# Designs tried in a protein design run: peptides against a protein of PDB entry 2N1D. Part 24

Target 1, 169 residues: chain A of PDB entry 2N1D
Amino acid sequence: EVKVKIPEELKPWLVDDWDLITRQKQLFYLPAKKNVDSILEDYANYKKSRGNTDNKEYAVNEVVAGIKEYFNVMLGTQLLYKFERPQYAEILADHPDAPMSQVYGAPHLLRLFVRIGAMLAYTPLDEKSLALLLNYLHDFLKYLAKNSATLFSASDYEVAPPEYHRKAV

## One batch from the design tools (peptide; aimed at target 1 P12 L80 V114 R115)

Design b1_p18_4 (made by RFdiffusion4)
Pose (drawn by RFdiffusion4):
Formats: structure tokens, sequence, C-alpha cells
Structure b1_p18_4 (pose): chain A 169 residues (1-169), chain P 18 residues (1-18)
């Protein structure tokens, strides 16, 4: 299987997010302003601002769109805990206009890279094509971890009360 | 430690998905 190192800078955050959901019994039931698409655009423009180019411009642009679609095909199914099912239906009903890539904010973005390495093990391309993919993915994760202090806000996870657990049972 | 984090992430990965 494909061995992909998930940024160790973000490993404490990954465990923190998991710890909040499972151990702390906290859920993320609110729309965050710092959302995945905004961070994707921020990174996409970042590569352009450092070096204005045409050839790399669309490259970063579509790769970002790839992350966007990759996130959309996994978010509610592969990147979600069973305990997040109640908040999923809640946020989806309360805010049917808002995309999930927006409401779940940055903490749910890291989950994509965790699961995408496993699914891409079942769809093995060559090392070179995979290398370019992982190159840009790791490059994004490098930038992601760099600005993570003002990027992730796991503090928005609030402990789910017993009345709320009624929607999980 | 790094190994402990890797084990916790494996658990988290196993608990992900619907």
Amino acid sequence: as target 1 above (169 residues)
Amino acid sequence: SEEEYEEEIEKMEEELGL
C-alpha cells in the first residue's frame, strides 16, 4: 500500500480533533468562516503571488479544484464520524444553501489526506504520477501547517449534551 | 511520541467513514 507521511506538524491536530469527537464527546455544530474553499483559494493565490505565471497558474488552480472535488466525494461519507451524523443533518437542514466544504471549516480538511492515501492504494498509478500528486498535496499541507495557528479552530467543538445524543442513538 | 500519534491516527482513520 501507498505510504504517505501525514504532516507530523498536524498530527497533534489530528489526534486533537479525534480526541474532541470521541473522548471529549464534543461536536462541531456550526458554520465556520475559515472554511476549506477559502483556504484552497488562499493557497492557490499564494503560489501565484510569489511568482506570476501562466503555466503554473492553471496547474495550482485545477489541483485545488481536484482537492475540492476529492473533498466533496469523501466529506460526508469517508471523512465523517458516526457521531457527526446528527450535526450533519442539523447543519444541512438549517443551512441548506451553504456547502459542507464551508460550514465544517478547516478541522475537517485534514481528514481528506488521511483517507485519500488509503483509497489511492486501491487505485495504484505509477510512482511518477503519484509523486506529482503527493508533491502538490504535501506542498499544500506544508503551507497548511505553516498557517495552522490561525487556520484551525478546534476550540469550536462543543460538548454534545445528552439531549443532543438522542439524535445519535 | 511520534509512534503514539501514529497509532492514534490509525485509530481515528479506522473510525472514520460511514

Design b1_p18_4_s1 (made by RFdiffusion4, then SolubleMPNN; from b1_p18_4, 11 letters changed)
Fold by OpenDDE base, seed 5:
Structure b1_p18_4_s1 (fold): chain B 169 residues (1-169), chain A 18 residues (1-18)
Amino acid sequence: as target 1 above (169 residues)
Amino acid sequence: SAAEQDAQIAEMAAALGL
């Protein structure tokens, strides 16, 4: 199994996010005020601003593209709790062709990294390529941790209305 | 504790996708 280490600063958020949704029956406000696309773009720009060479910029762009792709593929099937399914269905109905990276935000993006390790285990990558990828993923996670105060907030959630509860049961 | 937190993360991970 491929191990993706989550920064310690972000681990409490994973638990809080889980609690907000599954126990407190809240929903993350959608569309996100800062969506996954924007977060990834900011990361890429951040890396470029730090004096990366052309080769490094290319690598960052590829990693960003990869993260986006994995997120868009996995969101609906692997990154939602049962309680979030009606919300997801509404999003699909209202925005059928929109990639989920334009709708969802940091909390759901962070959930990706809890599951991505298992996915990478089945990806045909040599050890060197895998190590390089993991380094970039960890670098990105460190970026999320660095910006966690602006990316993760319980105020981005709201209590689901009674009508929603009926649909979620 | 760290162990308790990791256990919670394992639990939330298992709940995803259901």
Scores: peptide ipSAE 0.646, ipTM 0.949, DockQ to the pose 0.843
OpenDDE base, seeds 1, 2, 3, 4: peptide ipSAE 0.638, 0.638, 0.637, 0.638; ipTM 0.948, 0.948, 0.949, 0.948

Design b1_p18_4_s2 (made by RFdiffusion4, then SolubleMPNN; from b1_p18_4, 9 letters changed)
Fold by OpenDDE base, seed 2:
Structure b1_p18_4_s2 (fold): chain B 169 residues (1-169), chain A 18 residues (1-18)
Amino acid sequence: as target 1 above (169 residues)
Amino acid sequence: SSEEMDREIAEMAAALGL
């Protein structure tokens, strides 16, 4: 299996996010104030501002596109806790054609990297390409860690109303 | 500890997609 290392700085957030949803019965406020598309755009711009070559810029764009695609494919089936299912159903009903990268934000994006390794294991990439991809994924995760104070906050969650509890769990 | 954190992450991961 392909191993994607999560920065130590972000590991506590994964646990806190999990606790907020599953134990404290809170929900991440949707649509996200800063969605996945915006986060990826900021990352791409950040990388471009560092004076990268044209080839490196192209690679960053491809990585961003790939992350977005994986997120949009995996969100509904692999990146939600059971408690979040009713919320997701409501999102689909209200925004049937919107990619989830325009709705969800940093916490759900971070969850992707817990599961993406298994998906990459079945991707037909040569060793060099896979290593390069992993380097970019790790670079992106380092970017998330660097900006964690603005991207991850418990204030983006709220206690689910009683009527929601009747639909969930 | 690091090991405890990794165990928590594993449990978290297992809870996803249910």
Scores: peptide ipSAE 0.658, ipTM 0.949, DockQ to the pose 0.834
OpenDDE base, seeds 1, 3, 4, 5: peptide ipSAE 0.654, 0.651, 0.652, 0.656; ipTM 0.949, 0.949, 0.948, 0.949

Design b1_p18_4_s3 (made by RFdiffusion4, then SolubleMPNN; from b1_p18_4, 9 letters changed)
Fold by OpenDDE base, seed 4:
Structure b1_p18_4_s3 (fold): chain B 169 residues (1-169), chain A 18 residues (1-18)
Amino acid sequence: as target 1 above (169 residues)
Amino acid sequence: SSEEMDEKIAEMLAALGL
C-alpha cells in the first residue's frame, strides 16, 4: 500500500469535516466559493512563482492535471459520505456538464488524499516515478496546510434542511 | 493525541465512499 501522509495540521480538519457531515448533518455549501480548479490553479501559480525548475521528470502542471483528474473520477464514488449523496445527485442534475472540480472545494479535495494512496498502489509506476509523484502530492498537501485558514472553515457548511434528511438518512 | 487522531481518521475513511 502506498502511504500518502497527511500533514498534522490538516488531520483535525479531516475529522471536523467528517463530524460536520456525518454527525452534525451539515452539508458543504455548493457550488464552492473556491472550487478545486481554483485551488489547483493557485498552487500551480504559487509553484511557478517560486521557481520550481529542479524537477524535469514531473512538471507541476502535470501534477495539477493529475490531481484534478483523480478528483473528478473519484469524487462521486469514493469521496462522499452517505449523507452527501442527495446533494451530489442534485449537483449532477443542476450541473450535468461541469466537472466536479468546478463544483466542490477544499474539504472534498483533501479527502482525495486519504483515498489516493490505495489507488496509486495499483498504478503501473516504477519506484522512482512513484516517489516523485508522492513528493509532489506531499508538496501540494503542505500548500493546503499553509493556506488552511482560508481553505477550511466550518462556516462553509450549513445545516441540511428537514427535507434533505428524509432523502439522505 | 496523534493516535486518537489517526483512529478518528480511520473511522472517517471507513465512512467514505458510496
Scores: peptide ipSAE 0.581, ipTM 0.937, DockQ to the pose 0.903
OpenDDE base, seeds 1, 2, 3, 5: peptide ipSAE 0.579, 0.567, 0.569, 0.579; ipTM 0.937, 0.935, 0.935, 0.937

Design b1_p18_4_s4 (made by RFdiffusion4, then SolubleMPNN; from b1_p18_4, 11 letters changed)
Fold by OpenDDE base, seed 5:
Structure b1_p18_4_s4 (fold): chain B 169 residues (1-169), chain A 18 residues (1-18)
Amino acid sequence: as target 1 above (169 residues)
Amino acid sequence: SSAEQDRQIEEDLAALGL
């Protein structure tokens, strides 16, 4: 199996995120103040500002596009806790044509990287291409870690109302 | 729903030692 290493700085957040949702019965506020599209755009701009060649810029854009696509495909089926399912259903009803990368934010994006390794194991990439992709994924994760103070906050969550609990049980 | 029957992400967190 392909292993995607999550930075040590972000591992505690995954635990906090899990606790907020499953134990404290809170929900991430949607639509996100800073959605996945915005985070990816900031990353791309960050990479471009560092004096990259045209070829490197192209590669970054492809990686961003890939992450976005993977997120949009996997969010509903693999990245949600059971308690979040009613919220997701409401989002789909209210925004049927919106990609989830425009709705969800950093916490759910980080969850993608918990699962993406297993997905890549089934992707027919040669060793060189896979290594290159992994390097960019790790680079992106490092970017998330660097900006974690602005991207991850418990204040972005709120206690679900009683009526929501009845739907989630 | 099909989505609700999918593998829980919590299992993956456990695999990461979290």
Scores: peptide ipSAE 0.203, ipTM 0.827, DockQ to the pose 0.075
OpenDDE base, seeds 1, 2, 3, 4: peptide ipSAE 0.200, 0.200, 0.193, 0.196; ipTM 0.830, 0.830, 0.825, 0.826; seed 4 fails the geometry check

Design b1_p18_5 (made by RFdiffusion4)
Pose (drawn by RFdiffusion4):
Structure b1_p18_5 (pose): chain A 169 residues (1-169), chain P 18 residues (1-18)
Amino acid sequence: as target 1 above (169 residues)
Amino acid sequence: DAEEELEEQMEEIEEEYE
């Protein structure tokens, strides 16, 4: 199976997010302003601002769109805990206009790369095509971890009260 | 099943981190 190193800079954050959901019994039931699409656009424009190009412009642009669609096909199914089911229906009902790539903010973005390595093991391309994919994915994760101090806000996870657990049972 | 697998993958990441 494909071995992909998830940024060790973000591993503490991954465990932190998991720790909050499972151990801390905290849930993320609110729309974050610092959302995945905004970070995607930020990274997409970042590559352009350093070196204004046409050939790499659409390359970053569609790869970012790829992450967007990849995230959309996994967010509510593959990137979600069973305990997040109540908050999912809640946020979806309260804010049916807002995309999930926005309301769940940056903490849920890291989950994509965790699962996508496993699913791409069942769809094995050659090393070269996969290398270009992982190249840009790791490049994004490098930038992601670089600005992660003002990027991720796991502190918004609030402990789910017993009344709220009634929606999980 | 996908939720359990995600949790297991997070546990593996925690073990690697330790």

Design b1_p18_5_s1 (made by RFdiffusion4, then SolubleMPNN; from b1_p18_5, 8 letters changed)
Fold by OpenDDE base, seed 5:
Structure b1_p18_5_s1 (fold): chain B 169 residues (1-169), chain A 18 residues (1-18)
Amino acid sequence: as target 1 above (169 residues)
Amino acid sequence: SAAEELAKMMEEIRKELE
């Protein structure tokens, strides 16, 4: 199994996110005010502004594209709690052709890294390519940790209404 | 320990996501 290390700074947020959804019965407000596409774009621009070489810039773009692809593939099948399923169904009905990276935000993006390791284990990558990918994934996670104060907030969640509870049971 | 409890919670999160 491929090991993706999540920064210790972000692990408490994953617990808070879990608690907000599963125990407090809240939902992340959708569509996100800052979606996954925007977060990835900011990361790419941040890396480019640091004076990277042309090769490094190319690698950043590929990593961003890869993260986006994995997120869009995995969101609906691997990155939701049971309580969030009715909300996801509504999103699919209202935005059938929209990639989930344009709808969801930082909390769900962070959840990707809880599950991505198992997916990468089944991906046909050579050792060198996998090591490079992991390095960039860890770099991105470090970026999320650095900007966690602006990316992760309980104020982005709202209490689900009674009618939603009936759908989620 | 706190680290062990956090690790336990992380594993629970991994299992509950679907």
Scores: peptide ipSAE 0.574, ipTM 0.927, DockQ to the pose 0.080
OpenDDE base, seeds 1, 2, 3, 4: peptide ipSAE 0.513, 0.503, 0.449, 0.537; ipTM 0.914, 0.911, 0.898, 0.918

Design b1_p18_5_s2 (made by RFdiffusion4, then SolubleMPNN; from b1_p18_5, 6 letters changed)
Fold by OpenDDE base, seed 1:
Parts: C-alpha cells; sequence; structure tokens
Structure b1_p18_5_s2 (fold): chain B 169 residues (1-169), chain A 18 residues (1-18)
C-alpha cells in the first residue's frame, strides 16, 4: 500500500465534511462555485509564479493532469457517501458527458487523497518516479492546506430537501 | 489521545466512502 499523508490541518475538515453529509444530511452545492479544474489551475499558476529557474512547469502540468484524471475516474465509485448517491445520479442524468472535475469542488477533491494511495499501489512506476509523484501530491495537499480558508466552507453545503431525503432512504 | 481519535475517524471516513 502506498501511503499518502494528509496534512493535519486538513484532517478536521474531512471530519466536518463527513459530518455535514452523513449526520446532518446536507449536500455540497453543485455545480461547485469553484470546481476541481479551477483549483488545479490555480495551483499550477501558483507553482509557475514561484520562479524556479530549473523550469518544473512540465512536471507540475503532468501532476495536475494526473490528479484530474484520477478524480474523474474515482469520483463516482470511490469518493461519495451513500447519502450523496441520488445527487450524483441527477448530475449524471443532466450532464452525462461532463467531467466531474467541472462539477465538484474542493471537498470531494480532498477525499481523493484518502483513496488515491490504493490506486497508486497498482501503478507501474519505479521507486524513484513514485517518490517524485508522492512529493508533488504532498506539495499539492500543502497548497490546499494553505488556502483552506477559501477552499473549504460549511456554507457551501445546504440541507437536502425532503424530496431528496425520501430518495436517499 | 486526540490525535489517535482523529486517526480513528479518518479510518472510518475511508470505510464509509463508496
Amino acid sequence: as target 1 above (169 residues)
Amino acid sequence: SASEELEKMMEEIEEELK
């Protein structure tokens, strides 16, 4: 198993997210005001602005592309609580061809890193390449932690309507 | 400890995601 360490600053948010959905029966508002694509773009631009002469832009872009791909593949099968299934079904019905990275936002993106380790364990990467990837993933998570005040907010959730609750039962 | 409890909750979250 590949271990992806979640920053301690973000673990409480994952708990809050879990509580909002599973216990308080709220839903993250979709489509997200700031979607995963936008978050990843901001990160890439942030890295480019750091002005490193060794030109790591290519590596950053590849990491961003990889995160996006994993998110889009895993969202529907790995990153949802049971209560969110009706909402996801509605999104699929209304936007069947839209990548989930354009619909969902920061909370679900963070959930990716709870599960991505298991997927990386089956990725055919040599030890050096895997270490480099893990370093970038950690760097990205630190970026999320640094910007957590703007990325994660309970105000982005809302109480599910009674009609939804009946569907989720 | 608080850290241990948080880690326990993280494990529960991982299990409940589907």
Scores: peptide ipSAE 0.561, ipTM 0.925, DockQ to the pose 0.079
OpenDDE base, seeds 2, 3, 4, 5: peptide ipSAE 0.555, 0.547, 0.554, 0.560; ipTM 0.925, 0.923, 0.924, 0.926

Design b1_p18_5_s3 (made by RFdiffusion4, then SolubleMPNN; from b1_p18_5, 7 letters changed)
Fold by OpenDDE base, seed 5:
Structure b1_p18_5_s3 (fold): chain B 169 residues (1-169), chain A 18 residues (1-18)
Amino acid sequence: as target 1 above (169 residues)
Amino acid sequence: SAAEELEKMMEEIEKELK
């Protein structure tokens, strides 16, 4: 197993996210006001503004691309609670060709890091490449923690209507 | 402890994600 440490600042949010969906029967508003693509773009720009070397800038872009790809692959199969399945089905029907990184936002992106470690364990990466990737993933998570006040809010969720409950439960 | 309970909840979250 590959260990991906989630900042302690973000763990309570994952619990709140879980509670909002599974216990309070709310849904994250989709399409997200700030989608995963936008978050990753902001991160990349943030890193570039710090005056990194050309090589480091290239590495950031590759990491962003990688996170985006993993998110798009894993969202539908690994990053949803049962209650969210009808919503996902609706999204697929309405946006069949859109990558999920353009639809979903910060909460689901954070969920990626709950599961990505297990996926990386099956990825054919050499030790050096894996270590580098993990360093950047942790750096990105630190960025999310730093900007958590603007990225994670219960106000981005809404109570699912009764008609939705009939589909989900 | 609070930290232990939080970690238990994190484990539950991992299991409940589909």
Scores: peptide ipSAE 0.588, ipTM 0.933, DockQ to the pose 0.080
OpenDDE base, seeds 1, 2, 3, 4: peptide ipSAE 0.588, 0.578, 0.580, 0.578; ipTM 0.932, 0.931, 0.931, 0.931

Design b1_p18_5_s4 (made by RFdiffusion4, then SolubleMPNN; from b1_p18_5, 6 letters changed)
Fold by OpenDDE base, seed 1:
Structure b1_p18_5_s4 (fold): chain B 169 residues (1-169), chain A 18 residues (1-18)
Amino acid sequence: as target 1 above (169 residues)
Amino acid sequence: DASEELAKLMEEIEEELK
């Protein structure tokens, strides 16, 4: 298994997110006010603004594209708590062709990195390529940590209505 | 300690995601 280290600054948020959904029976408001696509775009622009002259822009774009693809593939099958399933079903019904990176936001994106390691273990990458990818993933996670105050907020969640609870049982 | 408890919670989170 490939280990992706979550920054210590973000682990408490994952716990809060878990608590909000599973214990407090809240839902992240969808569609997200700032979706995964937007977050990744901001990261890419941030990296480009750092003035790297070593053609690292291409690498950043590839990493962003990869994260987006993994998120869209994994969201429905690996990144949801049971309580969120009815909400996801509703999203699929209302937006059948929309990539989930345009619907979901920072909390679910962060959850990706809880599971992505197992997926990367089956990716046919040489040792150097894998190391480079991991470095970028860690760099991105550090970016999320740096901007956590604007990306993660309990105010983006809401108490699920009674009719939702009936669907979730 | 606190770090161990956090690690346990992270493990639980990983297991509960579906």
Scores: peptide ipSAE 0.531, ipTM 0.921, DockQ to the pose 0.079
OpenDDE base, seeds 2, 3, 4, 5: peptide ipSAE 0.497, 0.502, 0.518, 0.521; ipTM 0.915, 0.917, 0.919, 0.921; seed 4 fails the geometry check

Design b1_p18_6 (made by RFdiffusion4)
Pose (drawn by RFdiffusion4):
Structure b1_p18_6 (pose): chain A 169 residues (1-169), chain P 18 residues (1-18)
Amino acid sequence: as target 1 above (169 residues)
Amino acid sequence: SAEEEFEEEMEEIAEEYE
């Protein structure tokens, strides 16, 4: 299987997010302003601002779109805990206009890279094509971890009360 | 199954991190 190092800078955050959902019994039931698409655009423009180019412009642009679609095909199914099912239906009903790549904010973005390495093990391309993919993915994760202090806000996870657990049972 | 596999992968990350 493909061995992909998930940024160790973000590993404490991954465990923190998991700790909040499972151990702390906290859920993320609110729309965050710092959302995945905004961070994707921020990174996409960042690569352009450092070096204005045409050839790399669409490259970053579509790769970002790839992350966007990759996130969309996994967000509610592969990147979600069973305990997040109640908040999923809640946010989806309360805000049917808003995309999930927006409401779940930055903490749910890291989950994509965790699962995508496993799914891409069942769809094995060559090392070179995969290397370019992981190159840009790791490059994004490098920038992601760099600005993570003002990027992730796991503090928005609030403990789910017993009345709310009624929607999980 | 996907949620269980995801949780298991997160536990593996937690163990490695510890």

Design b1_p18_6_s1 (made by RFdiffusion4, then SolubleMPNN; from b1_p18_6, 6 letters changed)
Fold by OpenDDE base, seed 1:
Structure b1_p18_6_s1 (fold): chain B 169 residues (1-169), chain A 18 residues (1-18)
Amino acid sequence: as target 1 above (169 residues)
Amino acid sequence: SASEELEQMMEEIAKEYA
């Protein structure tokens, strides 16, 4: 298995997010105020502002595109707790043609990096390419950590209404 | 299930702070 290291300062948030959903029975408010697409765009622009070469800029764009694709593929099947499934069903009904990267936000994006390692193990990349990809993924995670105060907040969650609890049985 | 696996991974992370 490919190991993706999560920054230590983001691990407590993963636990808090898990607790908010599974134990406190709250839901992340959807659609997100700042969705995954926006977060990735901000990251790309941030990297461009650091004076990257044309080749490095191309690489960043490819990494962003890859993260987005992985997120959209994995969200519904790999990144949701059981309590969130009724909400996901409602999202699919309300936004049938929208990629989930336009609906969900930072917390679910962070969950991706807990699971993506197993997927990368099956990616047909040579060792050098895989190492390069991992470097960019870790760089992105560092970006999330740096901006964690604006990206992760318990105030983005709400207690699920009684009617939702009935659906979640 | 995938949801259970995700929960288990978070529990393992939580142990680092127990």
Scores: peptide ipSAE 0.622, ipTM 0.939, DockQ to the pose 0.786
OpenDDE base, seeds 2, 3, 4, 5: peptide ipSAE 0.617, 0.618, 0.621, 0.621; ipTM 0.938, 0.938, 0.939, 0.938

Design b1_p18_6_s2 (made by RFdiffusion4, then SolubleMPNN; from b1_p18_6, 5 letters changed)
Fold by OpenDDE base, seed 4:
Structure b1_p18_6_s2 (fold): chain B 169 residues (1-169), chain A 18 residues (1-18)
Amino acid sequence: as target 1 above (169 residues)
Amino acid sequence: SAAEELEKMMEEIAKEYE
C-alpha cells in the first residue's frame, strides 16, 4: 500500500470538515470561491517563484495535472459523504460538462489525499517515479498546511435547509 | 460504500483528537 502522510496541521481540518458535513449537516458552499484549479495554479506559481529549475517546473506542472485528474476522477465516487450526494447531483445537473476541480475547493481536495494512496497502489509507476510523485504530493500538502488559514474555514459551510435533509436520506 | 470508507478514515483520524 502507498501511504500519503497528512500533515498534522491539516488533520484537524479533515475532522472538522467531516463533522460539519456528517454531524452538523452543513454543506460546503458551491461553487467554491476558490476552486481546486485555482489552488493548484497558485501552488504551481508558488513553486515557480521559488527559483526552481526548468525541469522542476515541468515536474510541478505534471504533478498539478495529475492531482487535478485524480481529483476529477475520484470526487464523485470516492470523496463525498452521503449527505453531500444531493448537492453533487445538483452540481452535475447545473454543470454537466464542468470538471469538478472547477466547482469544489480545498476541503474536498484535501480529502483526495486520504484516499489517493489506495489508487496509487494500482498505478503502474516505477519506484523512482512513485518516490518523486510522493515527494511532490507531500510538498503540496505542506503548501496547503502553510496556507490553511486562507483555504480552510468553517465559514465556507452553511446549514443545509430542511428540504435538503429530505433529499439526503 | 466509498462514503462509508471515507467516514471510517476520518473517524480514525478523529480518534487522535477526541
Scores: peptide ipSAE 0.525, ipTM 0.926, DockQ to the pose 0.781
OpenDDE base, seeds 1, 2, 3, 5: peptide ipSAE 0.516, 0.511, 0.516, 0.515; ipTM 0.923, 0.922, 0.923, 0.923

Design b1_p18_6_s3 (made by RFdiffusion4, then SolubleMPNN; from b1_p18_6, 6 letters changed)
Fold by OpenDDE base, seed 4:
Structure b1_p18_6_s3 (fold): chain B 169 residues (1-169), chain A 18 residues (1-18)
Amino acid sequence: as target 1 above (169 residues)
Amino acid sequence: MAEEELEEMMEKIAKEYA
């Protein structure tokens, strides 16, 4: 199994995210004020501004594209708590054919990295490619950790209304 | 939380996505 290490700074947030949704019955406000697309764009721009070579910039773009694709594929089937399913259904109805990376934000993006390791285990990558990918994934996670104060906040969640509870079975 | 506790919670969280 491929292990993607979550920065220690972000592990508590995943617990808070879990608590907010599963125990406090809150929902992340959607559409996100800062969606996954924008976060990835900011990361790419950040990397480009750090004086990377053209080759490294290309690699960053590919990694960003990959993360986006994985997120869009996995969000609906692998990254939601049961309590979030009605919200997801509403999103699909309101935003048909829209990629979820344009709707969801940092918390759900972080969840991707909880599951992506298992997904990568079935991806036919050579050792060098896998190592490179993992390095970029960890680099991106460190970026999220660095910007955690602006990306992860309980204030982005809200208590679900009673009518939501009734359909969240 | 302690490191071990966080790891346990992470494992729990990973299993609760549905």
Scores: peptide ipSAE 0.517, ipTM 0.918, DockQ to the pose 0.079
OpenDDE base, seeds 1, 2, 3, 5: peptide ipSAE 0.492, 0.479, 0.473, 0.484; ipTM 0.913, 0.911, 0.909, 0.913

Design b1_p18_6_s4 (made by RFdiffusion4, then SolubleMPNN; from b1_p18_6, 7 letters changed)
Fold by OpenDDE base, seed 5:
Structure b1_p18_6_s4 (fold): chain B 169 residues (1-169), chain A 18 residues (1-18)
Amino acid sequence: as target 1 above (169 residues)
Amino acid sequence: SASEELEKMMKEIEEEYR
């Protein structure tokens, strides 16, 4: 199994996010004020501003594209709690062709890295390529941790209305 | 289910530091 280590600074947020949704019956406000696309773009620009070589810049772009693709594939099937399903259904109905990376934000993006390891275990990557990928994923997670104060906030959640509770499992 | 698995993972994380 491929293990993607989550920074210790972000682990409490994963739990808080889970608690807000499942225990407090809140929902993350959608569409996100800062969506996954924007976060990834900021990361890419951040890496470019650090004086990376052209080769490193290319690699960052590939990693960003990869993260975006994985997120868009896994969000609906792997990254949602039961309570979030009605919200997701509404999003799909209202925006059937929109990638979820344009709708969801940092909390759901962070959930990806909890689940991505198992998926990477079945990807046909050689040891060197896998190590490189993991390095970039960890680098990105460190970026999220560094910017956690602006990316993760309980104020981005709100109590679901009674009507929603009737739909929720 | 995927949701249950995700929840299980969060519970495991919570138990690490709480």
Scores: peptide ipSAE 0.601, ipTM 0.936, DockQ to the pose 0.806
OpenDDE base, seeds 1, 2, 3, 4: peptide ipSAE 0.191, 0.597, 0.091, 0.052; ipTM 0.821, 0.936, 0.774, 0.721

Design b1_p18_7 (made by RFdiffusion4)
Pose (drawn by RFdiffusion4):
Structure b1_p18_7 (pose): chain A 169 residues (1-169), chain P 18 residues (1-18)
Amino acid sequence: as target 1 above (169 residues)
Amino acid sequence: EELEEEVEQAIEDLGSAA
């Protein structure tokens, strides 16, 4: 199976997010302003601002769109805990206009790369095509971890009260 | 080593909403 190193700079964050959901019994039931699409656009424009190009412009642009669609096909199914089901239906009902790539903010973005390596093991392309994919994915994750201090806000996870657990049982 | 074990656990528990 494909071995992909998830940024060890973000591993403490991955465990932190998991620790909050499971151990700390905290849930993310609110729409974050720092959202995945905004970070995607920020990274997409970042590559352009350093070196204004046409050939790499659409390359970064559609790869970002790829992450967007990849995230959309996994967010509510593959990137979600069973304990996040109540908050999912809650946020979806309260804010039916807002995309999930926005309301769940940056903490849920890292989950995509964790699961996508497993699913791409069942769809094995050659090393070269996969290398270009992982190249840009790791490049994004490098930038992601670089600005992660003002990027992730796991502090918004609030402990789910017993009355709220009634929606999980 | 501890962090790697916790990362494995976090990966295993992820996606359980499916």

Design b1_p18_7_s1 (made by RFdiffusion4, then SolubleMPNN; from b1_p18_7, 7 letters changed)
Fold by OpenDDE base, seed 5:
Structure b1_p18_7_s1 (fold): chain B 169 residues (1-169), chain A 18 residues (1-18)
Amino acid sequence: as target 1 above (169 residues)
Amino acid sequence: SELDKRVEEAIAALGSAA
């Protein structure tokens, strides 16, 4: 089993995000003001600016590309609560060719990391490669925690309109 | 911890069908 550890600072947000959607019947504003693509780009630039002479098997760009790919594949089937399904359907209808990494933002990106571990368990990676990848994933999560004040906010959610409630449980 | 239990509950609800 591969388990990605979520920083303690971000655990309360996972609960708040869940509460906002499922109990308070709110929706994250879409398209996101700061989408997943932008967050990953900022991280990549941040890492490159720090300078690293270490010989690493994975480049930062490869890690970013991997996270983006997993997010785009898993968003619709793994990373949504039931109440968010009508919103997702509307996004697909209006923007069928848009990657979800260009539509969704930090809260949904964080949800990826509670599910990605199970997927990685079935990937054909050697021990060293897996360890390195996990280190990058944890490093990225630390980056999210460091910037949590600007990335995670209840003000990015809004109460769903009455018309939406008729479509969702 | 109580926080971890709530996180697990949140995670368990993800991926549910419409």
Scores: peptide ipSAE 0.671, ipTM 0.934, DockQ to the pose 0.736
OpenDDE base, seeds 1, 2, 3, 4: peptide ipSAE 0.667, 0.671, 0.668, 0.669; ipTM 0.930, 0.931, 0.932, 0.933

